Peptides against a protein of PDB entry 5TDY. Designs and how they scored, part 60

Target 1, 88 residues: chain A of PDB entry 5TDY
Amino acid sequence: EKKIDGRRKAAVLLVALGPEKAAQVMKHLDEETVEQLVVEIANIGRVTPEEKKQVLEEFLSLAKAKEMISEGGIEYAKKVLEKAFGPE

## One batch from the design tools (peptide; made by RFdiffusion4, then SolubleMPNN)

Design b2_p24_1_s2 (from b2_p24_1 with D1S Y2M D14G)
Fold by OpenDDE base, seed 1:
Structure b2_p24_1_s2 (fold): chain B 88 residues (1-88), chain A 24 residues (1-24)
Amino acid sequence: as target 1 above (88 residues)
Amino acid sequence: SMFEKVVDAVLKAGLLEAVEELAK
């Protein structure tokens, strides 16, 4: 797993959602954050399938934790183990 | 982080299911 910059992860997620849904998301962000995201999206370049998948899985991990959903998944399990035992 | 802010915004927008479908 390659480490992805947090700003890039945000851009990848928004691009994956498409312009209509991305716009809906941005309505919930402050003006400065939106401007920063637009710049990141404009300079996103190529997104590999692996990078896209990684970002989406990380989203689901965070979202499930916030929603208190225990649907499982390797990314969520990985996060749980990391919090419980720390990095190797 | 900016990513976490976007995650929160996606949830507020009610788009959790949309992202779940993308991840399949």
Scores: peptide ipSAE 0.752, ipTM 0.963, DockQ to the pose 0.805
Fold by OpenDDE base, seed 3:
Structure b2_p24_1_s2 (fold): chain B 88 residues (1-88), chain A 24 residues (1-24)
Amino acid sequence: as target 1 above (88 residues)
Amino acid sequence: SMFEKVVDAVLKAGLLEAVEELAK
């Protein structure tokens, strides 16, 4: 699959959410980040279905990892570390 | 990264399920 840079991924996600929900997300970001994101969104051009799907799937993967760690998912956290750095 | 910041913000906004619906 094609590699998408982090700036574009962020813009794709916010556009996919729509303006109302994107605005809710923006409330949790610092002013500088918001300004940068607005520029990225303004210049996003066309978003392909493939890009949208890829970004949403990556979001869900990251969200799951955060959820498992925050909820004490030791085994999952261990698996993530093993995949990233190999076994101790 | 910018994407990681947005991911965190989406979660803080309670919009996880909204993204799950979009991903179907």
Scores: peptide ipSAE 0.754, ipTM 0.963, DockQ to the pose 0.859
Fold by OpenDDE base, seed 4:
Structure b2_p24_1_s2 (fold): chain B 88 residues (1-88), chain A 24 residues (1-24)
Amino acid sequence: as target 1 above (88 residues)
Amino acid sequence: SMFEKVVDAVLKAGLLEAVEELAK
């Protein structure tokens, strides 16, 4: 698994959503963040299927952490333990 | 991070299900 920086992950997610939904998302962001995202989206280039998958899965993991969806998965379980007891 | 900000924004926009569909 290749590491993707936060800026690119954000752009990938927004592009994956499409322009209409991306616009709805941006309504909830501050102006500076929007400006930065526009640049990232404009320069996103090629998004590989693997990259898209990584971003979407990380999104879902974070959504679970925010209790927006049902818990599950080994990686999520690890994060739960880390937050509950701290890293060791 | 910028990604975390966007994640929050997606959720605020009520687009969780949209992303779930993309992830299938």
Scores: peptide ipSAE 0.756, ipTM 0.963, DockQ to the pose 0.789
Fold by OpenDDE base, seed 5:
Structure b2_p24_1_s2 (fold): chain B 88 residues (1-88), chain A 24 residues (1-24)
Amino acid sequence: as target 1 above (88 residues)
Amino acid sequence: SMFEKVVDAVLKAGLLEAVEELAK
């Protein structure tokens, strides 16, 4: 997987949601963040299917951790440990 | 990060299931 910068990941996610849902998301962000995201979306260019898939999967991992959803928890925890302490 | 802020906002908007459908 290619490392994607956080600003681009945010733009990819919002574009994937479509304009109506993206607008609902932006209601929960501060004005400065919204301005930054609009710039990123305007300059997003081409989004590959691989990039979109990577962003959506990372979202789901983070969301499940935050919402304490059991689905996919072990895999996420494993990735965290590998990043923190290296391979077993 | 910017991405983490948007993740939080998606959750606050109640759009977790919408993203799950996109990922299928």
Scores: peptide ipSAE 0.751, ipTM 0.963, DockQ to the pose 0.780

Design b2_p24_1_s3 (from b2_p24_1, 8 letters changed)
Fold by OpenDDE base, seed 4:
Structure b2_p24_1_s3 (fold): chain B 88 residues (1-88), chain A 24 residues (1-24)
Amino acid sequence: as target 1 above (88 residues)
Amino acid sequence: SMFEKVVDAVLKANLLDDVKKLAE
């Protein structure tokens, strides 16, 4: 698994969403960040399926952590506990 | 990070489900 820098991950996510939705996202960002993202998008080049998958999965993980979104219920809870305290 | 900022923005834009769809 190749490491992707945060700037590129952001660009990949926005490109994946498409211009319309990406625009909606950018409405919630400060001007400087938007400008930086535009540069990253302009220089994104080719996005591999693997990169896209990695970015989307990381997004979902972060979203779950930030917004306490439940996608796995008990199984997710178990994973969290295992990561935090080790196997039960 | 820039990515985390975008993640927050996506959530604020209520586009979580859209990203979920992309993730299949």
Scores: peptide ipSAE 0.751, ipTM 0.962, DockQ to the pose 0.798
Fold by OpenDDE base, seed 1:
Structure b2_p24_1_s3 (fold): chain B 88 residues (1-88), chain A 24 residues (1-24)
Amino acid sequence: as target 1 above (88 residues)
Amino acid sequence: SMFEKVVDAVLKANLLDDVKKLAE
């Protein structure tokens, strides 16, 4: 899969949430970060379905890692193992 | 990373379920 930089991933997620919810998210960020995100969103251009799916899946993976949602899932397990041991 | 910060902010905003819905 294509590598997406962190700034773009953040913008994709916020755009996917919509302006109202994105605003709620931004209330929990420092001013400098908000300014950077606004620039990224303004320049986001076209978001492909593949990008959106990739970003959302990564979000869910991170949320699981933070134990905010139920653990499980083959893909998450694979990523954990890859991070822990890498290719061997 | 900026993405990590946004993830944390989403959780703080209690919007986890909203993102889960988007991922369905």
Scores: peptide ipSAE 0.746, ipTM 0.962, DockQ to the pose 0.770
Fold by OpenDDE base, seed 5:
Structure b2_p24_1_s3 (fold): chain B 88 residues (1-88), chain A 24 residues (1-24)
Amino acid sequence: as target 1 above (88 residues)
Amino acid sequence: SMFEKVVDAVLKANLLDDVKKLAE
């Protein structure tokens, strides 16, 4: 996997959602963030399937961390511990 | 980060299931 900066990840996610849903998301962002995102989206260029998948997976991981997703909690917890303290 | 802000916004917009569908 390749490291993707936060600005690009945000743009990839919004593009993946489509214009209608992306607009709904932007209603919950501050003006400065919206302006920055519009620039990133305009210059997003090509999005690879691997990049899209990586961004979506990271989103789901963060959503789980916020306890918005209950399924797969044990497996997620294991991954967190492995990253924090290393695998046994 | 900007990504974390967008994640929060997606959740506030109640679009979690929509992203789940995209990830299927």
Scores: peptide ipSAE 0.748, ipTM 0.961, DockQ to the pose 0.798
Fold by OpenDDE base, seed 2:
Structure b2_p24_1_s3 (fold): chain B 88 residues (1-88), chain A 24 residues (1-24)
Amino acid sequence: as target 1 above (88 residues)
Amino acid sequence: SMFEKVVDAVLKANLLDDVKKLAE
């Protein structure tokens, strides 16, 4: 599994959602962030199925951690704890 | 990060289920 930078991941997610839903998302972002994302989307090129899957899975992990959504999120929660307090 | 900001925005837009559907 290859590491993807945060801006690329954001662009992949928005493209996957489609233009209408992506627009709804951007209404909740500041102007500077929107401008940066538009550039990333314009230059996204090809998105592989593996890359798309990776981004969607990471989204779900983050969403579960943030909103305390039932089912899953244990692995991401572990990463958060390790980053905050270090391994022990 | 930019990705985390977008994740927050997706949740605020109430599009969680839409992304779940894409991941199926």
Scores: peptide ipSAE 0.753, ipTM 0.962, DockQ to the pose 0.820

Design b2_p24_1_s4 (from b2_p24_1 with D1S Y2M L11I D14G A18D)
Fold by OpenDDE base, seed 3:
Structure b2_p24_1_s4 (fold): chain B 88 residues (1-88), chain A 24 residues (1-24)
Amino acid sequence: as target 1 above (88 residues)
Amino acid sequence: SMFEKVVDAVIKAGLLEDVEELAK
């Protein structure tokens, strides 16, 4: 799959949510981050279905790692632990 | 990263389920 930079991933996610929900998300971010995101969203151009799907899947993986959802996530959790603490 | 910040903000906003639905 094609690699997407973090700034673009953030913009894709917010655009996918729509303006109303994106605004709700923005309320939980600092001013500097909001300003940066607005610029990214303004310049996002076209988002392919593949790119959108990729970003949403990564979101879900991160949410699983945070234990916010219970549908699996063991493989991602292992990766997180490996990067944070190294192999035992 | 910016993406990680947004992920956290989405969760705080209570929109986790909305993203789950979008991913289906």
Scores: peptide ipSAE 0.750, ipTM 0.962, DockQ to the pose 0.837
Fold by OpenDDE base, seed 5:
Structure b2_p24_1_s4 (fold): chain B 88 residues (1-88), chain A 24 residues (1-24)
Amino acid sequence: as target 1 above (88 residues)
Amino acid sequence: SMFEKVVDAVIKAGLLEDVEELAK
């Protein structure tokens, strides 16, 4: 998988949500971040199914890290340990 | 990062389940 720029990932996520839900998200961001995101969204160009999937999966991983969801806990924990202390 | 900020904002907006649905 190709590494995606953080700003682009944010734009992809918001576009995937659609304008109504994206607007709700924007209400919880600081003004500077909103301005930056608007620029990124305006210049997003084509979004491939692959990068959309990658962004959504990364979102879910971060949500798991925040313990907002519990699915796939063992696999996630393994990845964290491998990154922190090296492979088994 | 900007992405992490947006993730937090999605959660605060109560749209976690909406993104989960998109990922299915």
Scores: peptide ipSAE 0.746, ipTM 0.961, DockQ to the pose 0.764
Fold by OpenDDE base, seed 4:
Structure b2_p24_1_s4 (fold): chain B 88 residues (1-88), chain A 24 residues (1-24)
Amino acid sequence: as target 1 above (88 residues)
Amino acid sequence: SMFEKVVDAVIKAGLLEDVEELAK
């Protein structure tokens, strides 16, 4: 797994959403951030399936951390333990 | 970070479920 630059991750996510939904997202960002993102998107080049998957998974992880996605406290705890120590 | 800003913006835009579907 390759480490992806934070700016690139943002661009990958927006490209994955498509232009219409990306535009909706942009409405919630300050002008400077929008300008920076547009540059990143313009220079994104090829997005590999691996990058896309990695970015989307990280998004979901962050969303869960913000408790925007409910997974149940116990179930989430189990997943954390499984990832840390492996299943038995 | 820029990514975290975009994550927040996606949520504010009500597109959380759309990203969930993309991840499937």
Scores: peptide ipSAE 0.751, ipTM 0.962, DockQ to the pose 0.765
Fold by OpenDDE base, seed 1:
Formats: sequence, structure tokens, C-alpha cells
Structure b2_p24_1_s4 (fold): chain B 88 residues (1-88), chain A 24 residues (1-24)
Amino acid sequence: as target 1 above (88 residues)
Amino acid sequence: SMFEKVVDAVIKAGLLEDVEELAK
């Protein structure tokens, strides 16, 4: 799994949502963050299917951690174990 | 992180299910 910069991950997620939904998301962010995201989106270049999938899966993991969705899934379980015990 | 802020914003915007659909 390739490490993706946090700023890039945010841009990938917003691009995946499309401009209308991305705009709705940005209404909940501070002005400075919005400006930074716009720059990242403008310079996003090519997004590979693998990168997109990775970002969406990380989103799901974070959403589960917030208990916004039902727990489950191998990827989430792996992340929990990784954070708890490290790579072994 | 900026990504975590965006995740929170997605949830606040009520777009959680939309992202779930994209991830299928």
C-alpha cells in the first residue's frame, strides 16, 4: 500500500464526490482549509483507481471509528490491529 | 489532519451514504 499525503487524500475524496457534493462538504470547513483544498484539487493530476479505492477505504475506516456506520470488514480490522500492536 | 477534517465535513454534510456507495 502506497502512502498518500493527507492533503492529497482529501482532494481525491472531494473529486470522487463531484463538484456539487464537494461544495456541500466545503461549507463545513474553514476558509483557510478550503483554499488549501482548492489548490490541491487544481494540482491533483491523475488519480489511479488504486489510489481512489485506498482513499475511500480509509474514509470508511474513519467513519466506522466514529461509529457512524456498522463495524465490520477486514480492512477496518487490520487498521485497528495495526494501530494497537504495530506491523507484525 | 486535513483528511480527517474533510471526513468530518462529509458526515456533517450528510454525504456518508454517498461515499459508501462510491466505495462499493
Scores: peptide ipSAE 0.744, ipTM 0.961, DockQ to the pose 0.778

Design b2_p24_2_s1 (from b2_p24_2 with E9K D21E W22L E24S)
Fold by OpenDDE base, seed 3:
Structure b2_p24_2_s1 (fold): chain B 88 residues (1-88), chain A 24 residues (1-24)
Amino acid sequence: as target 1 above (88 residues)
Amino acid sequence: DPLLEEVKKYSPEEIAEVIKELLS
């Protein structure tokens, strides 16, 4: 597994979301950040399935850590254990 | 893609907050 910088992670995420949802997301970011991300997206090149998977999994981990969408404790614990000790 | 579908459950605002963290 290769280490990906934050800028690239954000670009991969936005591309994966599609132009409509990505545009909605960008409305919540400051102007300089938007400019930065547009450049990253324009120069994203090839995104491997492994890279996309890594980025989406990290997003979900961060989002759940922030408790943006709450789940049952047992169900969440199961998912954590599956990712930690199960197949990836 | 089950991962992408799960990500899409979050609002644009929530996704933006995570992006800010990725860029910090």
Scores: peptide ipSAE 0.746, ipTM 0.962, DockQ to the pose 0.801
Fold by OpenDDE base, seed 2:
Structure b2_p24_2_s1 (fold): chain B 88 residues (1-88), chain A 24 residues (1-24)
Amino acid sequence: as target 1 above (88 residues)
Amino acid sequence: DPLLEEVKKYSPEEIAEVIKELLS
């Protein structure tokens, strides 16, 4: 798994969401952040399926960790178990 | 895309909060 910086992750996420929902998300960010992300989006270049998958999975993990939606799920559960009991 | 559909279930505000964390 290749490391992706936060700015790149955010850009990939916003592009994946589509322009309409991405715009709605941007309304909740400060002006400077919006400008920075617009630049990142403009220069996003190629996004591989692997990169997109990685970003979306990380988003879901972070969102669930924040308990925004209590859906759980097998994938999230696996990550919880990995962090709790993996490196024994 | 099942993952994207899962992500889209979150509100714009919720997504923005996660983005803020990604940028922190």
Scores: peptide ipSAE 0.747, ipTM 0.962, DockQ to the pose 0.859
Fold by OpenDDE base, seed 4:
Structure b2_p24_2_s1 (fold): chain B 88 residues (1-88), chain A 24 residues (1-24)
Amino acid sequence: as target 1 above (88 residues)
Amino acid sequence: DPLLEEVKKYSPEEIAEVIKELLS
């Protein structure tokens, strides 16, 4: 697994969402951020399945940590423990 | 893509908030 910088992660996420939803997301970002992301998207090049998966999983982790949408306490806790300590 | 479908359940505003964190 290669490290991906935040700018690249955001670009991968937006591309994965598709232009319609990505545009809706952009409306909630400041002008400077939008300009930065547009540049990143324009230069995104190839996105591997592994990179896409990594970004989407990280998004979900962050979103759930912010408690935006809950999967249920137990299921989320299981995922946290699995990531932290792995299976025994 | 089940991961993408799960991501899409979040509103544009919620996704934007996570993006802000990624960029911080």
Scores: peptide ipSAE 0.746, ipTM 0.962, DockQ to the pose 0.826
Fold by OpenDDE base, seed 5:
Structure b2_p24_2_s1 (fold): chain B 88 residues (1-88), chain A 24 residues (1-24)
Amino acid sequence: as target 1 above (88 residues)
Amino acid sequence: DPLLEEVKKYSPEEIAEVIKELLS
């Protein structure tokens, strides 16, 4: 598993969301952060499926940990464990 | 993409909060 820079993670996430959703998200970030992320997005290059998957899974893990949405928490945790360690 | 669809269920504000954490 390759370590991904936090700025890159954010950029990958925003690109994956698509321009409309990404724009909505960026409205909740300060101007300096937006500028930084725009630069990261501009220089993102190729995003591999593995990298995208890693970023999205980390997002969901963080979001679940914050209990932003309680639906499907157990199922998500199960999926994480299955992917990390495989079936018993 | 099931993962992406699940991510999109979060509000823009909620996603932004997670991004802030990624950048911290």
Scores: peptide ipSAE 0.748, ipTM 0.962, DockQ to the pose 0.804

Design b2_p24_2_s2 (from b2_p24_2 with E9K D21E W22L E24K)
Fold by OpenDDE base, seed 2:
Structure b2_p24_2_s2 (fold): chain B 88 residues (1-88), chain A 24 residues (1-24)
Amino acid sequence: as target 1 above (88 residues)
Amino acid sequence: DPLLEEVKKYSPEEIAEVIKELLK
């Protein structure tokens, strides 16, 4: 897998969510962070399906690891790790 | 997109918290 910096990951995620949901998310971030992410979004360029998939899977892993939703987080996180760092 | 639909199940606040982690 290609390494993606955190800023780009966030931008990819926000773009994937769509403007309405992304706007709701942004309301929970500080003003400077919002400004930075808007710039990242504006300059996101092309997002490949692979990159999008990677970002969404990492999000789900992190979210479930934080136990924000009880959906078998440990199992999903393990699968994500295996796909990301397991045998190629 | 099943992955995106899964992500959308989280609240904006929850998503923001994960984003904060990504930005650390």
Scores: peptide ipSAE 0.750, ipTM 0.963, DockQ to the pose 0.814
Fold by OpenDDE base, seed 5:
Structure b2_p24_2_s2 (fold): chain B 88 residues (1-88), chain A 24 residues (1-24)
Amino acid sequence: as target 1 above (88 residues)
Amino acid sequence: DPLLEEVKKYSPEEIAEVIKELLK
């Protein structure tokens, strides 16, 4: 796995969400953070499928750890197991 | 994309909180 800094992870996530959902998310961030992320998005370049997958999985890991929602636990667990022990 | 669809199930506020964590 390639190391991705947090700023890029956030940018990849926001781009993946699409402009409407991303805009809704950004309404909950402070102005300075929004400005920083907009710059990151503008300079994001190409996002590989591997990078996108890595970012989305990390998001779900963090979200599940915070127990924000209870849905999708089994499906997420399956994905984690596949990533950890499935064929590469 | 099943992963993306699962991410989208979270509210904008919840996603923002995780983003804040990513930025720490």
Scores: peptide ipSAE 0.746, ipTM 0.963, DockQ to the pose 0.800
Fold by OpenDDE base, seed 4:
Structure b2_p24_2_s2 (fold): chain B 88 residues (1-88), chain A 24 residues (1-24)
Amino acid sequence: as target 1 above (88 residues)
Amino acid sequence: DPLLEEVKKYSPEEIAEVIKELLK
C-alpha cells in the first residue's frame, strides 16, 4: 500500500468527483485552501485506479466515522475489518 | 464505480469537511 499525502488525496478526490461537484465543494473551503488545491490538481499527473480506490475508501472511512450519513455504519465497519484482517 | 457513487451521496459541504481533515 502506497503512502499518499493529504494534499494529493484531496486533489485526487476532487478530480474523481468531476468539475461540477468539485466546484461546489470548493465553495466551502477558504481561499488559501482553494489556491493550494488548484495547484495540486494542476500538477496531479497520472492517477492510477489503485490510488483512486485508496482515496475514495479513505474518504468513506472518514465520512462514516463522522456519522455524516447514518446508513451502513455497521456494515461498513464489518467490511473494513474483513479487508484488514479477513482472508484474502 | 460503486465507491465513487457512494462518495457522491455526500453533500458538497460534507465532502469539504472531510477534505479539511485530509489537509490537517
Scores: peptide ipSAE 0.745, ipTM 0.963, DockQ to the pose 0.805
Fold by OpenDDE base, seed 3:
Structure b2_p24_2_s2 (fold): chain B 88 residues (1-88), chain A 24 residues (1-24)
Amino acid sequence: as target 1 above (88 residues)
Amino acid sequence: DPLLEEVKKYSPEEIAEVIKELLK
């Protein structure tokens, strides 16, 4: 898998969420961060299914870590998803 | 998209906190 920088990851995530949810998220970010993310989104270009999947999986991994769930990482995120919704 | 649906379960505030981590 290709390594993606954090700014690109955030932009991919926000675009994937859709305009309504993304707008709500941005209300919780400082003005400077919003400005830089808007630029990233404007210049996002093509997002491959693989890139989108990678970003969403990393998000879930980080979110689980913040929730103090001991087991983390991409594989853990996949296990949780499969148990909840079945295989991807 | 089950991944996206799982992500959307988090609140906007929680998602924002993860984004802050991505930007560090």
Scores: peptide ipSAE 0.751, ipTM 0.963, DockQ to the pose 0.781

Design b2_p24_3_s1 (from b2_p24_3, 7 letters changed)
Fold by OpenDDE base, seed 5:
Structure b2_p24_3_s1 (fold): chain B 88 residues (1-88), chain A 24 residues (1-24)
Amino acid sequence: as target 1 above (88 residues)
Amino acid sequence: SMFEKVVDAVIKAGLLDAVEELAK
């Protein structure tokens, strides 16, 4: 799995949402961040399906960490531990 | 990070479900 920098991940997510929803998101960001994101979106180039999937999965992981999604369970706990400390 | 800021903004915009749908 390729490492993607935070700025590119943000651009990929916004492009995936589409222009209308992306605009709604950007209303909740400070002006400097919006300017930076516009540049990243303008220079996004090609977005592969693998890259899009990776970004969306990381988003959902972060949303779970913020307790906006209640899934939990032993399997999820294992994934967290494996990411933090490696496989058994 | 920039990505974490956008994640927070998506949540504030009430678009969490929209992203979940994209990921299905």
Scores: peptide ipSAE 0.741, ipTM 0.961, DockQ to the pose 0.770
Fold by OpenDDE base, seed 1:
Structure b2_p24_3_s1 (fold): chain B 88 residues (1-88), chain A 24 residues (1-24)
Amino acid sequence: as target 1 above (88 residues)
Amino acid sequence: SMFEKVVDAVIKAGLLDAVEELAK
């Protein structure tokens, strides 16, 4: 797993959502954050399938932590174990 | 972080299910 910059992760997520949904999301952000995100999106370049998957999985993990979705799933379990015991 | 802010914004926008679908 490669470390992804937080700003890039945000851009990847928004691009994955598509322009319509991304616009809906950005309505809930402050002006400065929106400007920063637009720059990141403009310079996102190529997004690999692995990078996209990694960002989406991290989103799901955070959403579960907020108890917005049911806990469970292999990826979440893996992250729990990694945080608890560290990588092998 | 900026990513966490976007995650929160996705939830506020009611687009949690949309992202879940993308992850499948």
Scores: peptide ipSAE 0.741, ipTM 0.961, DockQ to the pose 0.725
Fold by OpenDDE base, seed 4:
Structure b2_p24_3_s1 (fold): chain B 88 residues (1-88), chain A 24 residues (1-24)
Amino acid sequence: as target 1 above (88 residues)
Amino acid sequence: SMFEKVVDAVIKAGLLDAVEELAK
């Protein structure tokens, strides 16, 4: 997989949500972040299916880490182990 | 990161389910 920077990941996620939901999300962000995101969205260009999938999966991983959704998956399990016992 | 901020904002907006649906 290709590495995506945080700014682009944010833009991809918001575009995937659509204008209405993206607007709702932005209401929970500070003004500076919003203006930065608008620029990223305006210049997002083409979003590949692979890129979208990667961003959504990372979102779900983070949401699981926040215990907002059910835990599961081998990759998440690895992260749990790392958090619990360290990288060594 | 900006992404992490947006993740938090999505959750605060109550749109977690919306993203889960997109990921299916």
Scores: peptide ipSAE 0.748, ipTM 0.961, DockQ to the pose 0.772
Fold by OpenDDE base, seed 2:
Structure b2_p24_3_s1 (fold): chain B 88 residues (1-88), chain A 24 residues (1-24)
Amino acid sequence: as target 1 above (88 residues)
Amino acid sequence: SMFEKVVDAVIKAGLLDAVEELAK
């Protein structure tokens, strides 16, 4: 698993959603962020299946952490704690 | 981060299920 730049992850996610849904998402962002995202999307180039999967999985993990998904977020919570305070 | 901002925006747009479907 390779580390992906946060700006690129955002672009990958929006492209994966498609133009219509991406536009809906953009409505909830400030103008400067939208401008930056448009540039990232324009320069996204090739997105590998692995990269797309990685971005979507990270999205789901974050969504679970926000308690927007009921499947449970204990594993992600563990990762957050490990990053914040170090390994047990 | 930019990604975190987009995650929040996706949720606000009510598109959480759409992304879940993409991930299947």
Scores: peptide ipSAE 0.747, ipTM 0.961, DockQ to the pose 0.783

